# Ledger of designs, part 94: peptides against a protein of PDB entry 1MQS

Target 1, 223 residues: chain A of PDB entry 1MQS
Amino acid sequence: ILKMLFLNKDLNNNDNITTITDDIFNQQEIIWKVLILDIKSTATISSVLRVNDLLKAGITVHSLIKQDRSPLPDVPAIYFVSPTKENIDIIVNDLKSDKYSEFYINFTSSLPRNLLEDLAQQVSITGKSDKIKQVYDQYLDFIVTEPELFSLEISNAYLTLNDPKTTEEEITGLCANIADGLFNTVLTINSIPIIRAAKGGPAEIIAEKLGTKLRDFVINTNS

## One batch from the design tools (peptide; made by RFdiffusion4, then SolubleMPNN)

Design b2_p19_2_s2 (from b2_p19_2, 9 letters changed)
Fold by OpenDDE base, seed 3:
Structure b2_p19_2_s2 (fold): chain B 223 residues (1-223), chain A 19 residues (1-19)
Amino acid sequence: as target 1 above (223 residues)
Amino acid sequence: EKKEKYEAFLSKYSDLVNF
């Protein structure tokens, strides 16, 4: 998250938030930015950062993407939002209206190809593609509840997995969604996990799906 | 023309898109 707030520059991971912010303040002129969030990303940010931490990161204003926001044409904007058609349309409209000077777009999870193509097409029509400085998938579709605990915020997951009335298709679909969330978390932590799961149930399905995703990722990054 | 603009966008921002 801090890396994103500093425009995806490399940060020394061994330092705490205060040390990182102090070093940046001492070494570089602070760039004031606007942070644009949706409901999900607000929960993510709020789980790990305080308003004062955002200020130290150079965030002068933060707001919801669907809120009526005042134009700041001389200020760069960081978008951290879910990869949805609605959010893309709003970003493009903000671009058309010159609402901000520069656009740093970050998605909470992987942007599907069809939505990437839609974004590219809409931006190309505006003639203002030079204002878009970055487009990143951040893989931050989770919240941190405690230093060693996180949640994927999947509603009724326990009920769905344990209700005898739930279909095999629903269970398999939910297990895939959980595996995707865990995969995103692993990528964020940047560490290879040890996976432990009970045999003969949804936990095993999730473990197998996650294991496959991790193996595929390692193969693709090493080739 | 739309296709060309789209391809130009993809080419320009290919290194800026992280998946």
Scores: peptide ipSAE 0.014, ipTM 0.474, DockQ to the pose 0.291; fails the geometry check
Fold by OpenDDE base, seed 2:
Structure b2_p19_2_s2 (fold): chain B 223 residues (1-223), chain A 19 residues (1-19)
Amino acid sequence: as target 1 above (223 residues)
Amino acid sequence: EKKEKYEAFLSKYSDLVNF
C-alpha cells in the first residue's frame, strides 16, 4: 500500500510503517496527491494505515470514487479501486473532465481482459491517454485484522458454502472468488504457502484453484 | 483512426501495466 501511495516506487520493506513514512517524508520531496477509493479499498487502507500515515505519504485529500469530488486539475490522483466497469467509467469521466493533472490507477485485484480493453478503448477516445501515468494490479483485496490474520471480507461465505440450497454454480463462483483473494494475499506476502484442504468439499475446490493460479503465475513470471 | 489510437493505447498500456 505504501508503495502504491509513493507511485509504486521501490521501498525498502525492512522498516515499520512509521519508519518508512518518516524516512520517505524526510528524504524525498513529497508529491501531494489525491487518493480516490471505493468502499472496499477504503476498508483495506484503513486496516493497515492511519490518517497520519496517508498525510506522510503526501495524500492531501482522500475521497470515495462515487462521491462528488471537486476538480483539482493541478494535483495528481491515485485511484485505488476495485476492477469494475463502474469504477472504470468514473475514472474515464474524471479524465474527460480534466479533474486531475495525472492519473495513477491501481486496482485492488487483477483487471479482467474485457475491462482492460474497455478502459483502453474509452481512454483512446478521450485523447488524454498521456495523463494516465500508471495502471497497476495491486492484489490488495483483503483486510488485515491482525499482523498474522487477514479476512477476505466475503459476506456469508460460510453460510453459502454450507447451505444445501446453494447451487453448484454459486459455490463454484464463491470458491473462485475466495481463491482470487487468497492468491492476492499470497502475492502480497510474497511467500509460497503450503495449501492444505479437506477433501470432497469447497475447501478442495479453493485449494485447487489457488494452486493453479500460483503455478500459472510462477510459470508466467519465469518465462 | 480509432483503431490505430486504440492499438497505440494498448501498446502503451502494456508498458504502463506492471504485475
Scores: peptide ipSAE 0.016, ipTM 0.484, DockQ to the pose 0.298
Fold by OpenDDE base, seed 5:
Structure b2_p19_2_s2 (fold): chain B 223 residues (1-223), chain A 19 residues (1-19)
Amino acid sequence: as target 1 above (223 residues)
Amino acid sequence: EKKEKYEAFLSKYSDLVNF
């Protein structure tokens, strides 16, 4: 998250958030930025950072993407939002209206190719592609509840997986979502896990999906 | 021209987005 707030520049990750922000605040000229969030990403940010941490990272204003936001044409904006068509359309509209000086777009999870193409197409039509400085997948679709505990914030997951009325399609879909969340978490931790799961149930489905994603990622990154 | 800009955009950010 801090890396994102510093425009995805390399930061020394070995230090506490407070130490990092204090050192940067004291040693470097702060670039003031606007942080644009959605409901999900707000929960993610709030779980790990305080308002003072955001300020030390150069965030002068933070707002919801769907909120009516005042133009700040001389201020760069960091978007940290879910990869949805709705959010893309809003970003493009903000671009069209010159709402900010520069656009650093970060998605909470992987942006599907079709949405990337849609974004690219819409941006190309605006003629303002030069204002988009970055487009990143951050793999931060989770909430940190404790130092050694996180949540994917999937409502009624246990009930859905154990309700005999739940369809196979619903179970499979939910398992995919869980696997995606776990994948994002693993990438954020930057450690490849050994996956163990009980056989014959949702746990196995999740494990298989996660394993496939991790294998594909490793192959694509090392190639 | 629009097509070229579109392709240029895709090329620029293809490495930054995993899909």
Scores: peptide ipSAE 0.016, ipTM 0.468, DockQ to the pose 0.348
Fold by OpenDDE base, seed 4:
Structure b2_p19_2_s2 (fold): chain B 223 residues (1-223), chain A 19 residues (1-19)
Amino acid sequence: as target 1 above (223 residues)
Amino acid sequence: EKKEKYEAFLSKYSDLVNF
């Protein structure tokens, strides 16, 4: 998250968040930015950063993407939002209206190909592609509850997976969503997990789906 | 890996914008 707030520049990984923010604050001219969030990304950021941390990262103002926002044509904007058609359309509209000087677009998870193509097409039509400085998949679609604990914030997941009235389709769908969230988390941690799951239930389905995603990812990146 | 994915994404994006 801090890396994103510093426009995805390489930060020395050896320092605590406080030391990184203090060192950057003291050593470099602060580039003041606007941070644009959705409901999900707001929860993610709020789980790990305080308002003072955002300020130290050069965030002057933060707002929800769906809220009415005043134009700041001389200020760069960081978007950190879910990869949805709605968010893309809003970003493109903000681009069309010259709402900000520069656009640093970060998605909370992987942007599907069709949405990437849609974004690219819409941006190309605006003639303002030069204002888009970055487009990243951040894989930050989770909440950190403690330094070594995270939540996917999936409501009623336990109930849904254990209710005898839940359909197989609902279980499979939920397992896929959980696997996607875990996949994003693993990519963020940047380590290969050892996956352990109980056999004969949703945990196994999740483990298999996650394992497949990780294998596919490794194959595609080593390819 | 993130950098490579990003570069791949940017490459794909740049290729789409240059059409």
Scores: peptide ipSAE 0.000, ipTM 0.342, DockQ to the pose 0.063; fails the geometry check

Design b2_p19_2_s3 (from b2_p19_2, 11 letters changed)
Fold by OpenDDE base, seed 1:
Structure b2_p19_2_s3 (fold): chain B 223 residues (1-223), chain A 19 residues (1-19)
Amino acid sequence: as target 1 above (223 residues)
Amino acid sequence: SQQEKYEAFLSKYSDFVPF
C-alpha cells in the first residue's frame, strides 16, 4: 500500500509504516497526490494507514470514485479501486475531462483481460494515453513512463499472462523467456541486481527463474 | 487509426516486465 502511495517506487520494507513515512518525509520531496478509492479499498486503507500516514505519503485529498470530485488538473491521481467496468468508465471519464495531471491506476485485484482491453480501447479513443502513467493489479506491476524502466519488447506478455485460456505451460514458457531477457540485461549491466517482485503471480515466477540463472552463472564463472 | 492507437496502448503495458 505504501509503495502504491509513493507511485510504486521501491521502499525499504524493513521498518514499520510510521518509520517509513517519517523517513520519506524527511529525506525526499513530497509529491502531492489525490487518492481515489471505492468502498472496498477505503476499508483496506483505513485498516492499515492512519490519516497522518496518508498526509506524510503526500495524499492531499482522498475521495470516493463515485463522488462528485472537483478537478485538480495539476495534481496527479492515484486510483486504488476494484477492477470493474464501472470504475474503468469513471476513470476514462476523468481522463477525458482532464480531471488530474497524471493517472496512476491500481486495481485491488486481478484485472481481467476483457477489462484491460476495454480500458485500452477507451483510452486510445481519448488520445490521452500518455497521461496514464501506471496500471497495476495485485499480481502485476506495470510502470509505463518512468525513466528508470526498460522494456524487453515482448509483445502481448501481459495479455498472455492474464488470458484465462493460456495454459500453465505457456505461462511458464513466457516467464522463462522474460527471465532470459532480464538475465541478458543484467549481464550487460555487469552488476548483480537485487531482485524484487510481487508475490503470488508471474513476477515471482520470473524472479525465481532469474535468480536461478544468476546463481548458476556466478557458480560457473567462478569455477 | 484507432486500432493502431489501441495496439500502441496495449504494448506499453504488455512489453514491460513487472517488478
Scores: peptide ipSAE 0.021, ipTM 0.435, DockQ to the pose 0.165
Fold by OpenDDE base, seed 3:
Structure b2_p19_2_s3 (fold): chain B 223 residues (1-223), chain A 19 residues (1-19)
Amino acid sequence: as target 1 above (223 residues)
Amino acid sequence: SQQEKYEAFLSKYSDFVPF
């Protein structure tokens, strides 16, 4: 929880809460933040931290995600909420309205793949992905930065891959197209990637196809 | 532990080294 309040920076776990907050307060300029909670996370935070601890962590305002909140466009926001479709939609709406300067999203439990993909899709449509700095749950962490994010601009890719009515042949065809796009990207970067893909789904199919294309290319270039 | 959680997370993924 403390790590989350300090934007998931590494903290020395050997120190108590007071020592950690005092050291950060004395050594660094305090970054003032908004903390957005739901009912469950409010109970969690209240069991571990006092109001003074939040203030020392730079939390100026804390609110429930479902409450009407005033815009603070120059202030970063930390979300600590349940991984639900409703909360994701609210976060995306806050992003669309430029309610805060930066978004640090922390889910209270594991974020299902379908909800992660939904979040990614909605954020992509807004064109404001650069404002989402972090997404975390108990198992997953990643940083979305503009230099590391690109699009193949394939229409309806998410819908096609997630629609239960889509045939295996259609999925395989789309995966091949995605692999071609990634292959071209790799050639542009001029480096051989390590590919990590979720098991048992389209991502693994894409990874295998991309690997084959890269191997074939290297063999043909060295012959 | 955090290490065990990380290993559990990684078990859901396959690493591909093309060469």
Scores: peptide ipSAE 0.061, ipTM 0.524, DockQ to the pose 0.021
Fold by OpenDDE base, seed 5:
Structure b2_p19_2_s3 (fold): chain B 223 residues (1-223), chain A 19 residues (1-19)
Amino acid sequence: as target 1 above (223 residues)
Amino acid sequence: SQQEKYEAFLSKYSDFVPF
């Protein structure tokens, strides 16, 4: 969540939330941003951050996506909303109206391919795709703690995943095993992670599998 | 063209990863 508020830049992982926000707030230049939420993401943000934390992160104002919002054409906007057709249509409308200077879109859960295509199509029609700086899918439907370094102690994992002689079945099997190991580790540590993975490789496959397992678990335990 | 813009956008954002 903090990374999102700072336009998904790398943050120092050794500091707690308060230290990070204090350090950034004391910097010479704060980039002021608008934060657009929905009902679900509001609950998520409120569980992790205080209003003062948002201010220190450079959030000048936060509002609901369905509320009437005043144009701030010189201010960048961060969207943190559910991946729905309705929210996509509102974002595109905001883009058409030049409501903000730049758009940083963060979806609270997995964005289906059909909705991604819809977003892309609508944005292309506007001719303002350059204003959309980022589109991310975030698995943040729960409270996240700081990551810790650990190992699953799987022998030759790197070699297996990078050997051209390895079969797709072997890769898939190994990815599943890694995801299971990570899931069990998360449960054991009782700490929910922010999952970050490199694009276009086995890490992405593992991240997706792990995300699904965690979401399913949270849904089943809170019901 | 609109199609080229569409394809360019998809190319840029089609790879979603959690973080």
Scores: peptide ipSAE 0.027, ipTM 0.312, DockQ to the pose 0.214; fails the geometry check
Fold by OpenDDE base, seed 2:
Structure b2_p19_2_s3 (fold): chain B 223 residues (1-223), chain A 19 residues (1-19)
Amino acid sequence: as target 1 above (223 residues)
Amino acid sequence: SQQEKYEAFLSKYSDFVPF
């Protein structure tokens, strides 16, 4: 929980909550944030943190997700809520309305793939994906930076790549399409990227395909 | 040269990290 409140930075877990909050508060410039909760997460937070702990973590305001919340367009928001369609829709609506400057989304439990796809699709439509900095759950760890985040607007990409029913041919085809999109993006930006990908999955396939395309391009352009 | 550009590109191709 403390890790979440500090935007999922690595914390020294050997210290008590007070020591951690004091050390971070004293060593780093505190980022003031809004904390958005639901009923379940409120109980969780209340079980481990005091109001003073929230303050030391830079939480200036905490509210329920279903409450009518005033816009704070210059303030980043941490969502710690259940992975439900309703909460996703609210988050997206908050994004659409520019309610906060940045969105750090933490789900209290695993986000189903269908809901992740829904979130991704809705966010893509808004054109404001750059404002979503993190999405966390028990199994997801997405950290993005504003200048490096973009969408290829490929529908159901995550679902397709992670569905065990998807054929190898379908995966390969989709990975190729993604790699093509990335390649075009790289050419548009006119900068050679550092390619990082998770090992052993579709991301690695995409990275390899992209790497090959870039190598071929460099060789062919200079010949 | 093409070789220099290629080497520069290779230097930007990082190892894969497991999530």
Scores: peptide ipSAE 0.013, ipTM 0.277, DockQ to the pose 0.023; fails the geometry check

Design b2_p19_2_s4 (from b2_p19_2, 8 letters changed)
Fold by OpenDDE base, seed 2:
Structure b2_p19_2_s4 (fold): chain B 223 residues (1-223), chain A 19 residues (1-19)
Amino acid sequence: as target 1 above (223 residues)
Amino acid sequence: EKEKKYNDFLSKYNVLSNF
């Protein structure tokens, strides 16, 4: 998250958040920015950072993407939002209206190709593609509840997976979402997990999906 | 020109994992 707030520059993460923010604050010119969030990303950030940390990262204002936001045409904006069509459309509208000086777009998880193409197409039509400085998948679609504990914040996951009324399609969809969340977490931790799951149920489906994603990622990054 | 701009935009897409 801090890396994102500093426009995805490499940071030495060997120190605590306070030390990192203080060091950067003291050593580098602070670029004052607006932070645009959605409900999910707000929860993610709030789980690990305090308002003071945001300030030290140069965040002057933070707002919800769906909130009416005043234009700040001389201020760069960091978007950290879910990879949805709705969020893309809002970002493009903000671009069209010259709401900010520069746009640093960060998605909480991987943006599907079709949505990336949509974003690119819409941006190209505006003629303002030069204002889009960055587009990143951050793989930060989880909440840190404790230093060694995280949550994907998927409501009623246990109930849904154990309700006999739940359809196979719903189960498969939920398992995919869980696998995506776990994948994001694994990438963030930067450690390959040992995956163990009970056979014959949703846990196995999740494990297989996660395993496939990890294998594909390793293959694609090493090729 | 539109295609070039589109491709230029796509080239800015990167994969990161960080806090």
Scores: peptide ipSAE 0.021, ipTM 0.590, DockQ to the pose 0.613; fails the geometry check
Fold by OpenDDE base, seed 5:
Structure b2_p19_2_s4 (fold): chain B 223 residues (1-223), chain A 19 residues (1-19)
Amino acid sequence: as target 1 above (223 residues)
Amino acid sequence: EKEKKYNDFLSKYNVLSNF
């Protein structure tokens, strides 16, 4: 998150900033910028950072993407939002209206190919692609509840997986969502886990999906 | 020209997403 707030520049060689200290902020040039969030990403940010931390990172204003926001044409903007069609359309509209000077777009999870193409197409039509400085998948679709505990914020997951009335399709879909969340978390921690799961249930499905995603990622990044 | 800009944008994203 802090890396994102500093425009994804290499913070000091220690990629493992585990503790927010004043030293982290003092070593970085402060660029004043706005932070645009959605409901989900607000929960993510608020679980880890305080308002004072945002200020130290150069965030002067934070707002919800769906709220009416005043134009700040001379101020760069960081978007940290869910990869949805709705959010893309709003970002493009903000671009069209010159709402900010520069656009640093960060998605909470991987942007699907179809939405990436849609974003690219819409941006190309505006003629303002130069204002988009970054587009990142941040893999931060979770909240931190305790220093060593996180939540994927998936409602009724336990009930759904254990209800005999739940369809196989619903179970498979939920398992995929859980695997995606775990994948994001693993990438954020930047360590490859050993995956163990009980056989014959949702846990195995999740483990297989997660394992596949991690393998695919490692292959693609090392190539 | 629009197509070129579109492809350039896609390429930029692909590069950035790998980091």
Scores: peptide ipSAE 0.019, ipTM 0.544, DockQ to the pose 0.417
Fold by OpenDDE base, seed 4:
Structure b2_p19_2_s4 (fold): chain B 223 residues (1-223), chain A 19 residues (1-19)
Amino acid sequence: as target 1 above (223 residues)
Amino acid sequence: EKEKKYNDFLSKYNVLSNF
């Protein structure tokens, strides 16, 4: 997250948030920028950063993407939002209206190809592609509860997976969502996990889905 | 020109794993 807030520049990952922010704050000229969030990304940011940390990272204003936002045409903006058509359309509209000077777009998870193409097409039509400086999948669609603990914030997951009334389709769908969340988390941790799961239940389904995603990712990145 | 801009935009798309 800090790396994103510093426009995806390399940071020393061995330091805690406070040390990183203090060091950067002391050594570099702060680039003031706006942070645009959605509901999910707000929760993610809030789980790991304090307002003071945002300030030290050069965030002068943070707002929800769906809220009315005042134009700041001379200020760069960081978008950290879910990869949805709605968010894309809002970003493009903000671009069209010259709401900010520069656009650093970060998605909380992978942007589907069709949406990426849609974004690219819309941006190309505006003639303002140069204002978009970065587009990244950050794989940060989870909440950090403790330094070594995270939550996917999936409501009633345990109940749904264990209720005899839940349909197989619902279970499979939920398992897919969990696997997606775990996939994002694994990518963020930047380590290939050993996956162990109980046989014959949702845990196995999740493990298999996650394993497949990880394998596919590794193949595609090494290619 | 539109195609070039499209491709230029796509070239800016990267995968980052950061926290």
Scores: peptide ipSAE 0.018, ipTM 0.564, DockQ to the pose 0.633
Fold by OpenDDE base, seed 1:
Structure b2_p19_2_s4 (fold): chain B 223 residues (1-223), chain A 19 residues (1-19)
Amino acid sequence: as target 1 above (223 residues)
Amino acid sequence: EKEKKYNDFLSKYNVLSNF
């Protein structure tokens, strides 16, 4: 997250958020930025950063993407939002209106190809592609509840998986969503997990899906 | 100095900090 807030520049490997922000605050000229969030990403940010941390990262204003936001045409904006058509359309509209000087777009998870193409097409039509400085998949679609505990914030997951009335399709879909969330978490932690799951149930399905995603990712990054 | 720059920024755009 801090890396994102510093425009995805390499930061010194320090384990303490406060130390990182203090060091950067003291050593570098702060670029003041606007942070644009959606409801989901707001929860993500709030789970790990304090107001003072955001300030030290140069975030002077934060707003929800759906809020009526005043234009700041001379100020760069960081978008950290879910990869949805709605969010893309809003970003493009902001671009059209010259709402900010520069656009650093970060998605909470992987942007599907169709949406990337849509974004590219819409941006191309505006003639303002030069204002988009970055487009990143951040893989930050989870909530940190404690330093070593996280939640995917999937409502009724346990109930759904254990209700005999739940269809196989619903179970499979939910397992896929859980696997996606875990995948994002693993990528964020940047460590290879040991996956253990009970056999013969949803846990195994999740483990297999996650394993496949991780293998595919490793293959694609090493090729 | 950083605080001054921050305040200058806020003043320039007449925006209140959300933080």
Scores: peptide ipSAE 0.000, ipTM 0.269, DockQ to the pose 0.022

